Peptides against a protein of PDB entry 5EG6. Designs and how they scored, part 1

No score or structure here was measured in a lab: all are predicted.

Target 1, 151 residues: chain A of PDB entry 5EG6
Amino acid sequence: RLRSQTVSTRYLHVEGGNFHASSQQWGAFYIHLLDDDESEGEEFTVRDGYIHYGQTVKLVCSVTGMALPRLIIRKVDKQTALLDADDPVSQLHKCAFYLKDTERMYLCLSQERIIQFQATPCPKEQNKEMINDGASWTIISTDKAEYTFYE
Structure headers, positions and changes below count from the first letter of each chain, unless a header shows other numbers.
Peptide ipSAE is a variant of ipSAE made for these designs: the mean of its two directions, with the distance scale d0 fixed at 1.0 Angstrom where the peptide's residues are scored. Compare it only between designs on the same protein; published cut-offs may not carry over.
A fold fails the geometry check if it doesn't show the stated peptide or something in it is severely misdrawn.

## One batch from the design tools (peptide; aimed at target 1 T45)

Design b1_p8_1 (made by RFdiffusion4)
Pose (drawn by RFdiffusion4):
Structure b1_p8_1 (pose): chain A 148 residues (1-2, 6-151), chain P 8 residues (1-8)
Amino acid sequence: RLTVSTRYLHVEGGNFHASSQQWGAFYIHLLDDDESEGEEFTVRDGYIHYGQTVKLVCSVTGMALPRLIIRKVDKQTALLDADDPVSQLHKCAFYLKDTERMYLCLSQERIIQFQATPCPKEQNKEMINDGASWTIISTDKAEYTFYE
Amino acid sequence: SHRKMKTS
């Protein structure tokens, strides 16, 4: 959110995009700190904590973003030292692991990476673009099937 | 627990 500005992470046309009309449901998988990038990867059980490495995989298309470090957001900053459990409707940032402070970011409908600004005296913090702050919530679905 | 996965 930048209420009219609200966009959702979604996958269509073979790309991740920030959609104003539809939202995707993504599996969020915990990865070990030393797992490497690839089409194949190992996931682990447990509750998601800030600072941990995760993979987001579209439940519909199966496509996934690169490894991300989920980080807690305070106003406009990513807190790199935060390690408490990720909770419903928390604001989060996703650092693309092994990059120069690149975060998952939207530019209107587009999903891009955007570099964070290091903070002056508080070096456990990085300033992030407004499009790099994401609210997380668990999802569910009900299905009914009938025929005449 | 651990398991392997593959993306599309």

Design b1_p8_1_s1 (made by RFdiffusion4, then SolubleMPNN; from b1_p8_1, 5 letters changed)
Fold by OpenDDE base, seed 2:
Structure b1_p8_1_s1 (fold): chain B 151 residues (1-151), chain A 8 residues (1-8)
Amino acid sequence: as target 1 above (151 residues)
Amino acid sequence: MSYKMKAK
């Protein structure tokens, strides 16, 4: 008899100096808004304001201080990332993290690993790029620095 | 404020 496989929820986490996708732990990250012309680097200037889709951000681990490269938060519609959405980021909506200045590379989980996934252009809709499920993220506010849970 | 990133 075949057993059914369950899709597990995973969270972005930093462990051992590396980003990974954990089903047991989640990391708390600061989302820093950057100017569109901010250069890549460990040092960056944070701007004030509410984050909108299309804006550049830095994700910084609250515990380790490790950061991902500059990301553009994009709104997700089903399995597509919207290239022109500019409304305020909502925690109720899924989003994608485009790695800035790349060829359609998005932050993606693959099992326990965090990878870059190259989105496919949508031929029918120029304002959309097709992403996989692993590149669709939900942003959830938290006052915890780190949490481990067991299911 | 901090955030956790959730995916499947």
Scores: peptide ipSAE 0.615, ipTM 0.948, DockQ to the pose 0.056
OpenDDE base, seeds 1, 3, 4, 5: peptide ipSAE 0.615, 0.606, 0.613, 0.598; ipTM 0.948, 0.947, 0.950, 0.944

Design b1_p8_1_s2 (made by RFdiffusion4, then SolubleMPNN; from b1_p8_1, 6 letters changed)
Fold by OpenDDE base, seed 3:
Structure b1_p8_1_s2 (fold): chain B 151 residues (1-151), chain A 8 residues (1-8)
Amino acid sequence: as target 1 above (151 residues)
Amino acid sequence: MKYKMRSA
């Protein structure tokens, strides 16, 4: 009898100085809200307040201190990223991380690797971009630095 | 406040 397919879950994690998608461990990250005109760099000014879709953020690993480039959090509807959503970010909704100042590049996982995926414009819908499944994420609050789990 | 990023 053939084994049925199971849903595989992966988490953003830092190992050996690199970002990867782990099925065994998850990393805890700070999500810092930045000003819209904040420049890229190791040092940045953090704003207070709730994070809304469309705003610029920095993801920083709580263990290693490694950070991704500036990102814009965008709301996801099915397989599309919404360009004009501006409501508060919800842990109940899928989101996408747009690499700021790129040509529609999004943070994406491919098996264990973290890559950039270029979204495709939606025909007749200028407020949407088509993304793949690997570019859709869920943000979950936690107070732990790192965690290893087994299934 | 810390967060983890999970694949959808």
Scores: peptide ipSAE 0.747, ipTM 0.967, DockQ to the pose 0.055
OpenDDE base, seeds 1, 2, 4, 5: peptide ipSAE 0.744, 0.747, 0.744, 0.740; ipTM 0.966, 0.967, 0.967, 0.966

Design b1_p8_1_s3 (made by RFdiffusion4, then SolubleMPNN; from b1_p8_1, 7 letters changed)
Fold by OpenDDE base, seed 3:
Structure b1_p8_1_s3 (fold): chain B 151 residues (1-151), chain A 8 residues (1-8)
Amino acid sequence: as target 1 above (151 residues)
Amino acid sequence: MSYKLRSA
């Protein structure tokens, strides 16, 4: 007799001034497109246009205003991040967030914590890096600032 | 326009 399968789903959320991965709440974030030469800081210039893989972005919580460091959004193929993809970002496709100017560090969740995960170079493919499952995300549009749900 | 980020 087959049993129903419970899938563990978590969302990026800000609570108590900290980023965490919540199974009960999701936060709404603005994704701002930056110039490639934009410096790190609280104030930044936002570019107009559609976001493409390989571009620099800022994630800002709509409620608290808390922001992550500058990120490069990259396309994901299975368990690899593609370094040379430049097509428009799709909400129907997995993506990864590389922390700009780091040694292959990616935004990652581990249980309820948000951490940095160091990707491993692909020995046979220079245009790919190996990431774990916790470093792959799905982007979903919303008009809500914050929402609590129960499974 | 805002977005939520879900674990894949």
Scores: peptide ipSAE 0.751, ipTM 0.967, DockQ to the pose 0.055
OpenDDE base, seeds 1, 2, 4, 5: peptide ipSAE 0.743, 0.748, 0.745, 0.745; ipTM 0.966, 0.966, 0.966, 0.966

Design b1_p8_1_s4 (made by RFdiffusion4, then SolubleMPNN; from b1_p8_1, 6 letters changed)
Fold by OpenDDE base, seed 2:
Structure b1_p8_1_s4 (fold): chain B 151 residues (1-151), chain A 8 residues (1-8)
Amino acid sequence: as target 1 above (151 residues)
Amino acid sequence: GSRKLRAA
């Protein structure tokens, strides 16, 4: 008899004051829309409206208040981040988080760590950057609660 | 609302 295979999935989580990737827990984050010219800092002004790809956002842990630097949320197609997509962000699409004002650095999962991964320019398609699988994320709705998995 | 981010 064939036994079911266990698939390991990791979520963005804050533990001990640090961002990490956990298969046992996930964090609930607010994705705040910022103005394109908003400066970096712990204090920021949140804009109203639906978030579109290409816009600047802040990811803030609902429990700890820990936040990542300003990010540009980008639409992902396979292993490429689209630089010019501007449609509304959808949970049906994978996304990538470009670290604003960096040289093609993206929020990336590496084992249990959250790192910055430098995307490679796509020579044939100037509107795309090549990312690895660890830099692709899925946004999923949840309530304001940290969840722990028990197996 | 809040969102969780899963590695894709």
Scores: peptide ipSAE 0.631, ipTM 0.951, DockQ to the pose 0.054
OpenDDE base, seeds 1, 3, 4, 5: peptide ipSAE 0.075, 0.620, 0.622, 0.628; ipTM 0.714, 0.950, 0.949, 0.950

Design b1_p8_2 (made by RFdiffusion4)
Pose (drawn by RFdiffusion4):
Structure b1_p8_2 (pose): chain A 148 residues (1-2, 6-151), chain P 8 residues (1-8)
Amino acid sequence: RLTVSTRYLHVEGGNFHASSQQWGAFYIHLLDDDESEGEEFTVRDGYIHYGQTVKLVCSVTGMALPRLIIRKVDKQTALLDADDPVSQLHKCAFYLKDTERMYLCLSQERIIQFQATPCPKEQNKEMINDGASWTIISTDKAEYTFYE
Amino acid sequence: SHRTLKSS
């Protein structure tokens, strides 16, 4: 959110995009700190905590973003030292692991990476673009099937 | 527990 500005992470046309009309449901998988990038990867059970490495996988298309470090957001900053459990409707940032402070970010409908600004005296913090702050919530679905 | 996955 930048209420009219609201966009959702979604996959269509073979790309991740920030949609104003539809939202995707993504599996969020915990990865070990030393797992490497690839089409194949190992996931781990447990509750998601800030600072941990995760893979987001589209439940519909199966496509996934690169490894991300989920980080807590305070106003406009990513808190690199935060390690408490990720909770419903928390504001989060996703750092693309092994990059120069590049975060998952939207530019209108487009999903891009955007570099964070290091903070002056508080070096456990990085300033992030408004499009790099994401609210997380668990999802569910009900299905009914009938025929005449 | 651990398991291996593959993306599309």

Design b1_p8_2_s1 (made by RFdiffusion4, then SolubleMPNN; from b1_p8_2, 4 letters changed)
Fold by OpenDDE base, seed 2:
Structure b1_p8_2_s1 (fold): chain B 151 residues (1-151), chain A 8 residues (1-8)
Amino acid sequence: as target 1 above (151 residues)
Amino acid sequence: MKRTLKAK
């Protein structure tokens, strides 16, 4: 049977050895806090503490163990990523994941694909970078993540 | 705690 409406919400998921954005499946991930000077690699040291914006994190799939490169989690204000926010990460707020050591590349979804999106500098506000909606993520607990399909 | 990421 056909769905009553188009589903636009997608979740980060790992399938077939690849990260993708699924409207039907969601992945369970560990968000590991890293030290700012932690190097990139398969092996990394997780530090204790609550995650704050501006800190370096690793997203690791709990099922496959696959991980994305080191990311800096940044607070999102509308369609901009804040470069200087450092308050505790809140699941009530959207966030963006800057790929560390890149030229403003952010984790982004494009349809079913996970891509890197290059943010545009905000000329009026040096502490902000303009991102698209696909680069704005919401962190939710897996316990609350639900998929509803009506036949 | 495990998390998931949601976007549009």
Scores: peptide ipSAE 0.382, ipTM 0.902, DockQ to the pose 0.059
OpenDDE base, seeds 1, 3, 4, 5: peptide ipSAE 0.035, 0.343, 0.371, 0.350; ipTM 0.638, 0.891, 0.902, 0.891

Design b1_p8_2_s2 (made by RFdiffusion4, then SolubleMPNN; from b1_p8_2, 6 letters changed)
Fold by OpenDDE base, seed 2:
Structure b1_p8_2_s2 (fold): chain B 151 residues (1-151), chain A 8 residues (1-8)
Amino acid sequence: as target 1 above (151 residues)
Amino acid sequence: MKRKLRAK
């Protein structure tokens, strides 16, 4: 008989100066809201307010300070990223992180690696892009926090 | 805000 592949849950983590996906470790990341016109860089201005889908964010490791490029957080419906969703981000929903100013590149895990995955345009729905499961993330609180996502 | 990011 053929052995079925096992899919395990992984967390975004920084180890050895690199982002990776770990089944054993998780990183605590600041999700900073940026202005839509904020430029890419190590220095950025953080905005106040609740994060909505479609907005630009920066993910910064709370331990190392390492950051990913500017991302647009998008709502996920099944295996598609919604391009026009703008409601408040909910921890109950999966989300995708579009690499801003790229051709449909999304933050994705591949085994232990963090990569960019190019989404495919949805043939019949212009407001959606097809992503894989590795590009679908869930935001989870680390502990009690003042900032809350939409419930 | 500090969060964990989980995927599979």
Scores: peptide ipSAE 0.465, ipTM 0.926, DockQ to the pose 0.052
OpenDDE base, seeds 1, 3, 4, 5: peptide ipSAE 0.414, 0.452, 0.444, 0.449; ipTM 0.910, 0.921, 0.921, 0.919; seed 4 fails the geometry check

Design b1_p8_2_s3 (made by RFdiffusion4, then SolubleMPNN; from b1_p8_2, 5 letters changed)
Fold by OpenDDE base, seed 1:
Structure b1_p8_2_s3 (fold): chain B 151 residues (1-151), chain A 8 residues (1-8)
Amino acid sequence: as target 1 above (151 residues)
Amino acid sequence: GSRTLRAA
């Protein structure tokens, strides 16, 4: 059963052929590293190596095989996405997923829906964009998710 | 390995 500590927590999930945010279920996803010049498509070439912030990735559901469009994974500091961070992705940091080739659109949770939310430029800090809370994510290993999500 | 994404 769902632990009380996660009652109000929502996870990315695929249901009925759609991405959504669920309080009761979580999806298992592979985060694939792509080349920066990789084109959008159903077929893509995965690169080897550790993922760094600023790199292009594909999120693929391990169960359904459904994927989101190409994303740039960015480091989050408070409520800002860092545009120039390039250190290795860590589960100790929050992250944001910029929809590649969009006008500052980020993967965002809105109640039970997954939407695109437009970040606001930071006039005084050109290397940052302001995101809402729904656009900030925590990456969790699935083994940890099993332990913390279910009693 | 696989990961899940939790709203922060």
Scores: peptide ipSAE 0.502, ipTM 0.930, DockQ to the pose 0.054
OpenDDE base, seeds 2, 3, 4, 5: peptide ipSAE 0.224, 0.478, 0.044, 0.228; ipTM 0.820, 0.925, 0.717, 0.838

Design b1_p8_2_s4 (made by RFdiffusion4, then SolubleMPNN; from b1_p8_2, 5 letters changed)
Fold by OpenDDE base, seed 1:
Structure b1_p8_2_s4 (fold): chain B 151 residues (1-151), chain A 8 residues (1-8)
Amino acid sequence: as target 1 above (151 residues)
Amino acid sequence: MKRTLRAA
């Protein structure tokens, strides 16, 4: 039994051979850890270990197998991406995905589209880059959970 | 390890 729900939330999804943001459907993705020196390509070597901020990752759709380019996962603090955070990735924290080998380009949601957003340098804080809300993501477990709602 | 990504 459910009385209310959030209906405007958008999730990363793959449809029609493209990444997009959907309010109705969500994709399940593998987040693969890569070595820092791993080259770009469809073929890559997955590294064992717990993912830390600052490390290189590959996002792969579990259904279609489609993948985004190599990303550096970064910790988010408010409207900024932290460049030097290196603690373990937590689902309790927002994160940003920097497109590796770009000039401050981040994976960003713009309405229904997935785009690249160029972050701006943060004045007086060299270890931070300013991003928008669309470039902030929350990682959620795909484990099914059953909730009891008390009235 | 499967995850869902939601816009924050």
Scores: peptide ipSAE 0.407, ipTM 0.907, DockQ to the pose 0.058
OpenDDE base, seeds 2, 3, 4, 5: peptide ipSAE 0.333, 0.026, 0.023, 0.346; ipTM 0.875, 0.590, 0.604, 0.883

Design b1_p8_3 (made by RFdiffusion4)
Pose (drawn by RFdiffusion4):
Structure b1_p8_3 (pose): chain A 148 residues (1-2, 6-151), chain P 8 residues (1-8)
Amino acid sequence: RLTVSTRYLHVEGGNFHASSQQWGAFYIHLLDDDESEGEEFTVRDGYIHYGQTVKLVCSVTGMALPRLIIRKVDKQTALLDADDPVSQLHKCAFYLKDTERMYLCLSQERIIQFQATPCPKEQNKEMINDGASWTIISTDKAEYTFYE
Amino acid sequence: HRTLKAAP
């Protein structure tokens, strides 16, 4: 959110995009700190905590973003030291692991990476673009099937 | 632990 500005992470046309019309449901998988990037990867059970490495995989298309470090957001900053459990409707940032402070970010409908600004005296914090702050919530679905 | 594969 930048209420009219609301966009959702979604996958269509083979790309991740920030959609104003549809939202995707993504599996969020915990990865070990030393797992490497690839089409194949190992996931782990447990509750998701800030600072942990995760893979987001589209439940519909199966496509996934690169490894991300989920980080807690305070106003406009990513808190790198935060390690408490990720909770419903928390604001989060996703740092693309092994990049120079590049975060998952939207530019209108486009999903891009955007570099964070290091903070002056508080070096456990990074300033992030408004499009790099994401609200997380668990999802569910009901399905009914009938024929005449 | 288990291994998964992502779609291209």

Design b1_p8_3_s1 (made by RFdiffusion4, then SolubleMPNN; from b1_p8_3, 3 letters changed)
Fold by OpenDDE base, seed 1:
Structure b1_p8_3_s1 (fold): chain B 151 residues (1-151), chain A 8 residues (1-8)
Amino acid sequence: as target 1 above (151 residues)
Amino acid sequence: MKTLRAAP
């Protein structure tokens, strides 16, 4: 007999002092825009403005206050992260979170764990890096206007 | 599908 398998949605969540992926709990996060020259730290200066791909951001759990290291939000095309995309972030687009100052490390889901996945360079496309599906994220804003795509 | 809920 052929059995159908349903893929469940996974949500980024903080529990027990750790970031993980949950099928049941959906954490809410603040995405803070930072200056490109902002240093790493628990304290950071938030910049005003609409977030664009290629910019540096800080993800902070709205409940616990736990934060990931500085990230560069990048646009995703299929299984590649675009290095030069700079258009506004949209809920209609998949994105990837590059860990700033790493060797192509991206925030990635593996099973129920959040790990770093090392992207590989695209052989003939210098403006792209190959990521896995686990490193592709969809952002849903609590306020639709924040990431609304305008036609 | 991996989803991040973002608050402004």
Scores: peptide ipSAE 0.312, ipTM 0.851, DockQ to the pose 0.049
OpenDDE base, seeds 2, 3, 4, 5: peptide ipSAE 0.047, 0.045, 0.046, 0.034; ipTM 0.716, 0.706, 0.713, 0.631; seed 5 fails the geometry check

Design b1_p8_3_s2 (made by RFdiffusion4, then SolubleMPNN; from b1_p8_3 with H1S K5R)
Fold by OpenDDE base, seed 5:
Structure b1_p8_3_s2 (fold): chain B 151 residues (1-151), chain A 8 residues (1-8)
Amino acid sequence: as target 1 above (151 residues)
Amino acid sequence: SRTLRAAP
């Protein structure tokens, strides 16, 4: 016999000093655009402009101020991250967060924890990397946003 | 689905 499961929504959330994924709780985050040559650190310079795929960003919890390492936001096509997409980030599209300067490591939800998932090269297309479903994210803008995502 | 509520 086979069992079916319902699809549930998971939200990125900071609790207890750690990043988590929750079905009930969610956090609001700032996505700060960085220069491509910005170094890693708690202090960083925010760059002006709309965020495009392929650019370096910092995810910062609006409440706690906790931040993830520098990420490259990438466009997602089904189960693949696009390496060369550079259009403005849109709420209409799924995205993935590549941990900068890693070997294809992406921000990923596993159960209720945020982990790094190593993508595999796409054998058919060199401009794509295969990610799991947990590494695919949807961005929803909040009322705290000073700049809107591309629509 | 995984959702990130964000303010760019």
Scores: peptide ipSAE 0.270, ipTM 0.846, DockQ to the pose 0.046
OpenDDE base, seeds 1, 2, 3, 4: peptide ipSAE 0.049, 0.049, 0.042, 0.058; ipTM 0.702, 0.724, 0.665, 0.759; seeds 1, 4 fail the geometry check

Design b1_p8_3_s3 (made by RFdiffusion4, then SolubleMPNN; from b1_p8_3 with H1S R2Y)
Fold by OpenDDE base, seed 2:
Parts: sequence; structure tokens; C-alpha cells
Structure b1_p8_3_s3 (fold): chain B 151 residues (1-151), chain A 8 residues (1-8)
Amino acid sequence: as target 1 above (151 residues)
Amino acid sequence: SYTLKAAP
């Protein structure tokens, strides 16, 4: 008899003042659109409008206020991040978060940890970077979440 | 608000 595989789903979460990946809890985050020339910092100016792939965003924990560095949200196709996609961000598509002003570093899940993973250039396709599975994320509106959120 | 689910 074949043994069933147990797959654990993990969510971005803030615990103890740190970002981590939890299978038991999920964090609620504001995704703020920034101007492309917005500087890094705890204080930032939020732009109005729909977020598109390729734009700069700030992820801020709704509970703790902790934020990740400026990120460029990129569309994911299989195991590649698309560098030139610019359509509106959809909850139906996987995305990756490029850490702005880095050498191809992406927000990545490794077990329970959140790390930076360096993407590899795609030799055949200049508009793509190869990422690992841990660097792919799905954005889900909290009003559709199955888990109860406790503030 | 949103949550981010790992999608490996």
C-alpha cells in the first residue's frame, strides 16, 4: 500500500518580532504601493491605484506594524520570475517578491524560516529569472481565508 | 489586508 504524503501549507507570519513561515498561523499584511523612486525606510508614502507586477510594494504586518524591505512584486511562471510582466496583480497567480536593489534576491521560504534566495539568470530568456519553489507565493485576501485571524 | 501563502 502506498503511503500518503503529508504536505504542510505555510504562511508568512510575524512572531516574536520576526518574519517566519507558519503552518499553524498566518499573518495579515497590508500591501502598499510605492513610487518606483521611493527610498527605503520605515516611513514611506503610499500611492493610490491598483498594483501591477513590476511595481514596488511594502508588506506591513497589520498587527505588529513590522515591514519587509521594499519589494518588487513579480509574476511567476512555473519556476521563473517574469521580469517584464506589468499586468495587474491577481490572486489567481503565483508571485515572487524581489528585494529591491539586490542582486536577484527574492523572498523565500525555507522550512519555518524566511530567507533571501538568489535567483539564477535564465540564459535563454533574458526576461526571466529562475527561482526555487520556496520563492513562490500566493496572495490571498484575508476575508477569504479559512483560518481565524486573531489580532 | 492579505495573507501570503507559500506556493511551492
Scores: peptide ipSAE 0.616, ipTM 0.946, DockQ to the pose 0.048
OpenDDE base, seeds 1, 3, 4, 5: peptide ipSAE 0.607, 0.609, 0.601, 0.615; ipTM 0.945, 0.946, 0.943, 0.946

Design b1_p8_3_s4 (made by RFdiffusion4, then SolubleMPNN; from b1_p8_3, 3 letters changed)
Fold by OpenDDE base, seed 5:
Structure b1_p8_3_s4 (fold): chain B 151 residues (1-151), chain A 8 residues (1-8)
Amino acid sequence: as target 1 above (151 residues)
Amino acid sequence: SKTLRAAP
């Protein structure tokens, strides 16, 4: 029998001290809210409260303690990231993670790799930036994360 | 805790 190529959903995962995208494993992460003026570093002060779009967050792996740089979580509408949305983050909606203090760089999935993708300004709508499919994420509670991989 | 999946 000849096997056909399988297309599967990928999850953010930490392995070997690196972030990657896995179709077979998913990482458990804490999303910590930071103050807007919090500096970059391994040590940071966590702010209490519900996370809203436009706020600064830290993603920390619950197993390894590995963390990504400071991110701004943004609401996604179709193929665009909204720059002015400030409502509470919902697990029902797609989101994007802007790398703070960069020129429109977003956390992006590219096959098995996690990369930075530069968004394109939207000429017609100044409050939006164009992102690719790999830069759109869904937040899922780990107690509800279920999947089966078939080869 | 949370997990993140691609949402194309």
Scores: peptide ipSAE 0.443, ipTM 0.914, DockQ to the pose 0.050
OpenDDE base, seeds 1, 2, 3, 4: peptide ipSAE 0.041, 0.046, 0.051, 0.049; ipTM 0.658, 0.720, 0.720, 0.720

Design b1_p8_4 (made by RFdiffusion4)
Pose (drawn by RFdiffusion4):
Structure b1_p8_4 (pose): chain A 148 residues (1-2, 6-151), chain P 8 residues (1-8)
Amino acid sequence: RLTVSTRYLHVEGGNFHASSQQWGAFYIHLLDDDESEGEEFTVRDGYIHYGQTVKLVCSVTGMALPRLIIRKVDKQTALLDADDPVSQLHKCAFYLKDTERMYLCLSQERIIQFQATPCPKEQNKEMINDGASWTIISTDKAEYTFYE
Amino acid sequence: TKAKPFSK
């Protein structure tokens, strides 16, 4: 959110995009700290904590973003030292692992990476673009099938 | 391309 500004992470046309009309449901998988990037990867059970490495995989298309470090957001900053459990409707930032402070970010409908601004005296914090702050919530679905 | 997650 930038209420009219609300956009959702979604996959269509073979790309991740920030949609104003539809939302995707993504599996969030924990990865070990030393797992490497690839089409194939190992996932781990457990509750998701800030600072941990995660893979987001579209439940519909199966496509995935690169490895991300989920980080807690306070106002406009990513807190790199935060390690508590990720909770419903928390504001989060996703740092693209092994990049120069590049975060998952929207530019209108586009999903891009955007570099964070290091903080002056507080170096456990990085300033992030408004489009790099994402609210997380668990999802569910009901399905009914009939025929005449 | 689809990702391939394997359980630990």

Design b1_p8_4_s1 (made by RFdiffusion4, then SolubleMPNN; from b1_p8_4, 5 letters changed)
Fold by OpenDDE base, seed 2:
Structure b1_p8_4_s1 (fold): chain B 151 residues (1-151), chain A 8 residues (1-8)
Amino acid sequence: as target 1 above (151 residues)
Amino acid sequence: MKAIPIAA
């Protein structure tokens, strides 16, 4: 049986050449660490090491090879993305993916579509940007995803 | 929850 029938979790997935989110399907993605000065492109150099918040990453579908633009992975606190957090990324914490070199655009789920959502500055806290719930993600291992879908 | 499965 599919556990997803009883769980509302939506997983990032590539289908038909498009990114979307599904409760019944999921994609396996590579998350590549890039140098901060790495340029945008289909070809990129990957650096080794543990990923920290604030660093530049590439998400690449392991099956299709499709990739999202360069992202800065940011820590999430409630409904805000933290701009200056730099601790190691944890699967236990929510994160947001800022589209690098954009005006506060974040990877976001709206309905079943993956879109870009523009965060708004937080007037009271200069080190935070206000995001919607759709822009909050959780990174999980593929084995965890498999367990979630099939029990 | 919205999740991104990451391969090793």
Scores: peptide ipSAE 0.503, ipTM 0.914, DockQ to the pose 0.063
OpenDDE base, seeds 1, 3, 4, 5: peptide ipSAE 0.392, 0.366, 0.492, 0.494; ipTM 0.881, 0.864, 0.914, 0.912

Design b1_p8_4_s2 (made by RFdiffusion4, then SolubleMPNN; from b1_p8_4, 4 letters changed)
Fold by OpenDDE base, seed 3:
Structure b1_p8_4_s2 (fold): chain B 151 residues (1-151), chain A 8 residues (1-8)
Amino acid sequence: as target 1 above (151 residues)
Amino acid sequence: MKAKPIKA
């Protein structure tokens, strides 16, 4: 079984073999860093190191082992996802999960369902895509001792 | 606030 830094997020959890959303429930996941050229599949090779925006990741449910398709984690600026940001990802900062090799599809919360939302191009900024609030996520570590917070 | 980066 693959092991990595464990993270949690509100709303996203697994029940009955499917991803569900609830305002009262939190899901715990492993976040794995992949090579940019890693192919899709249940078996994959992971990398060590700090996760940066623009990199490819796999989210795996810590309880059921269910995994989402390969995602590119992107920085969020207001109502836009940034296509060229490459600084380190920090918890409690908003991020978006682009489904790799799709036409601007992002992981999105709609009512109590997890769906794919198609972002629209930003007319005046080619390095940005417009997303909705449901496509903006916050990551919280399940091991808070690994992080230092300050104002 | 600021936080340290997430390590895989």
Scores: peptide ipSAE 0.325, ipTM 0.834, DockQ to the pose 0.042
OpenDDE base, seeds 1, 2, 4, 5: peptide ipSAE 0.301, 0.315, 0.032, 0.029; ipTM 0.821, 0.823, 0.669, 0.642; seed 5 fails the geometry check

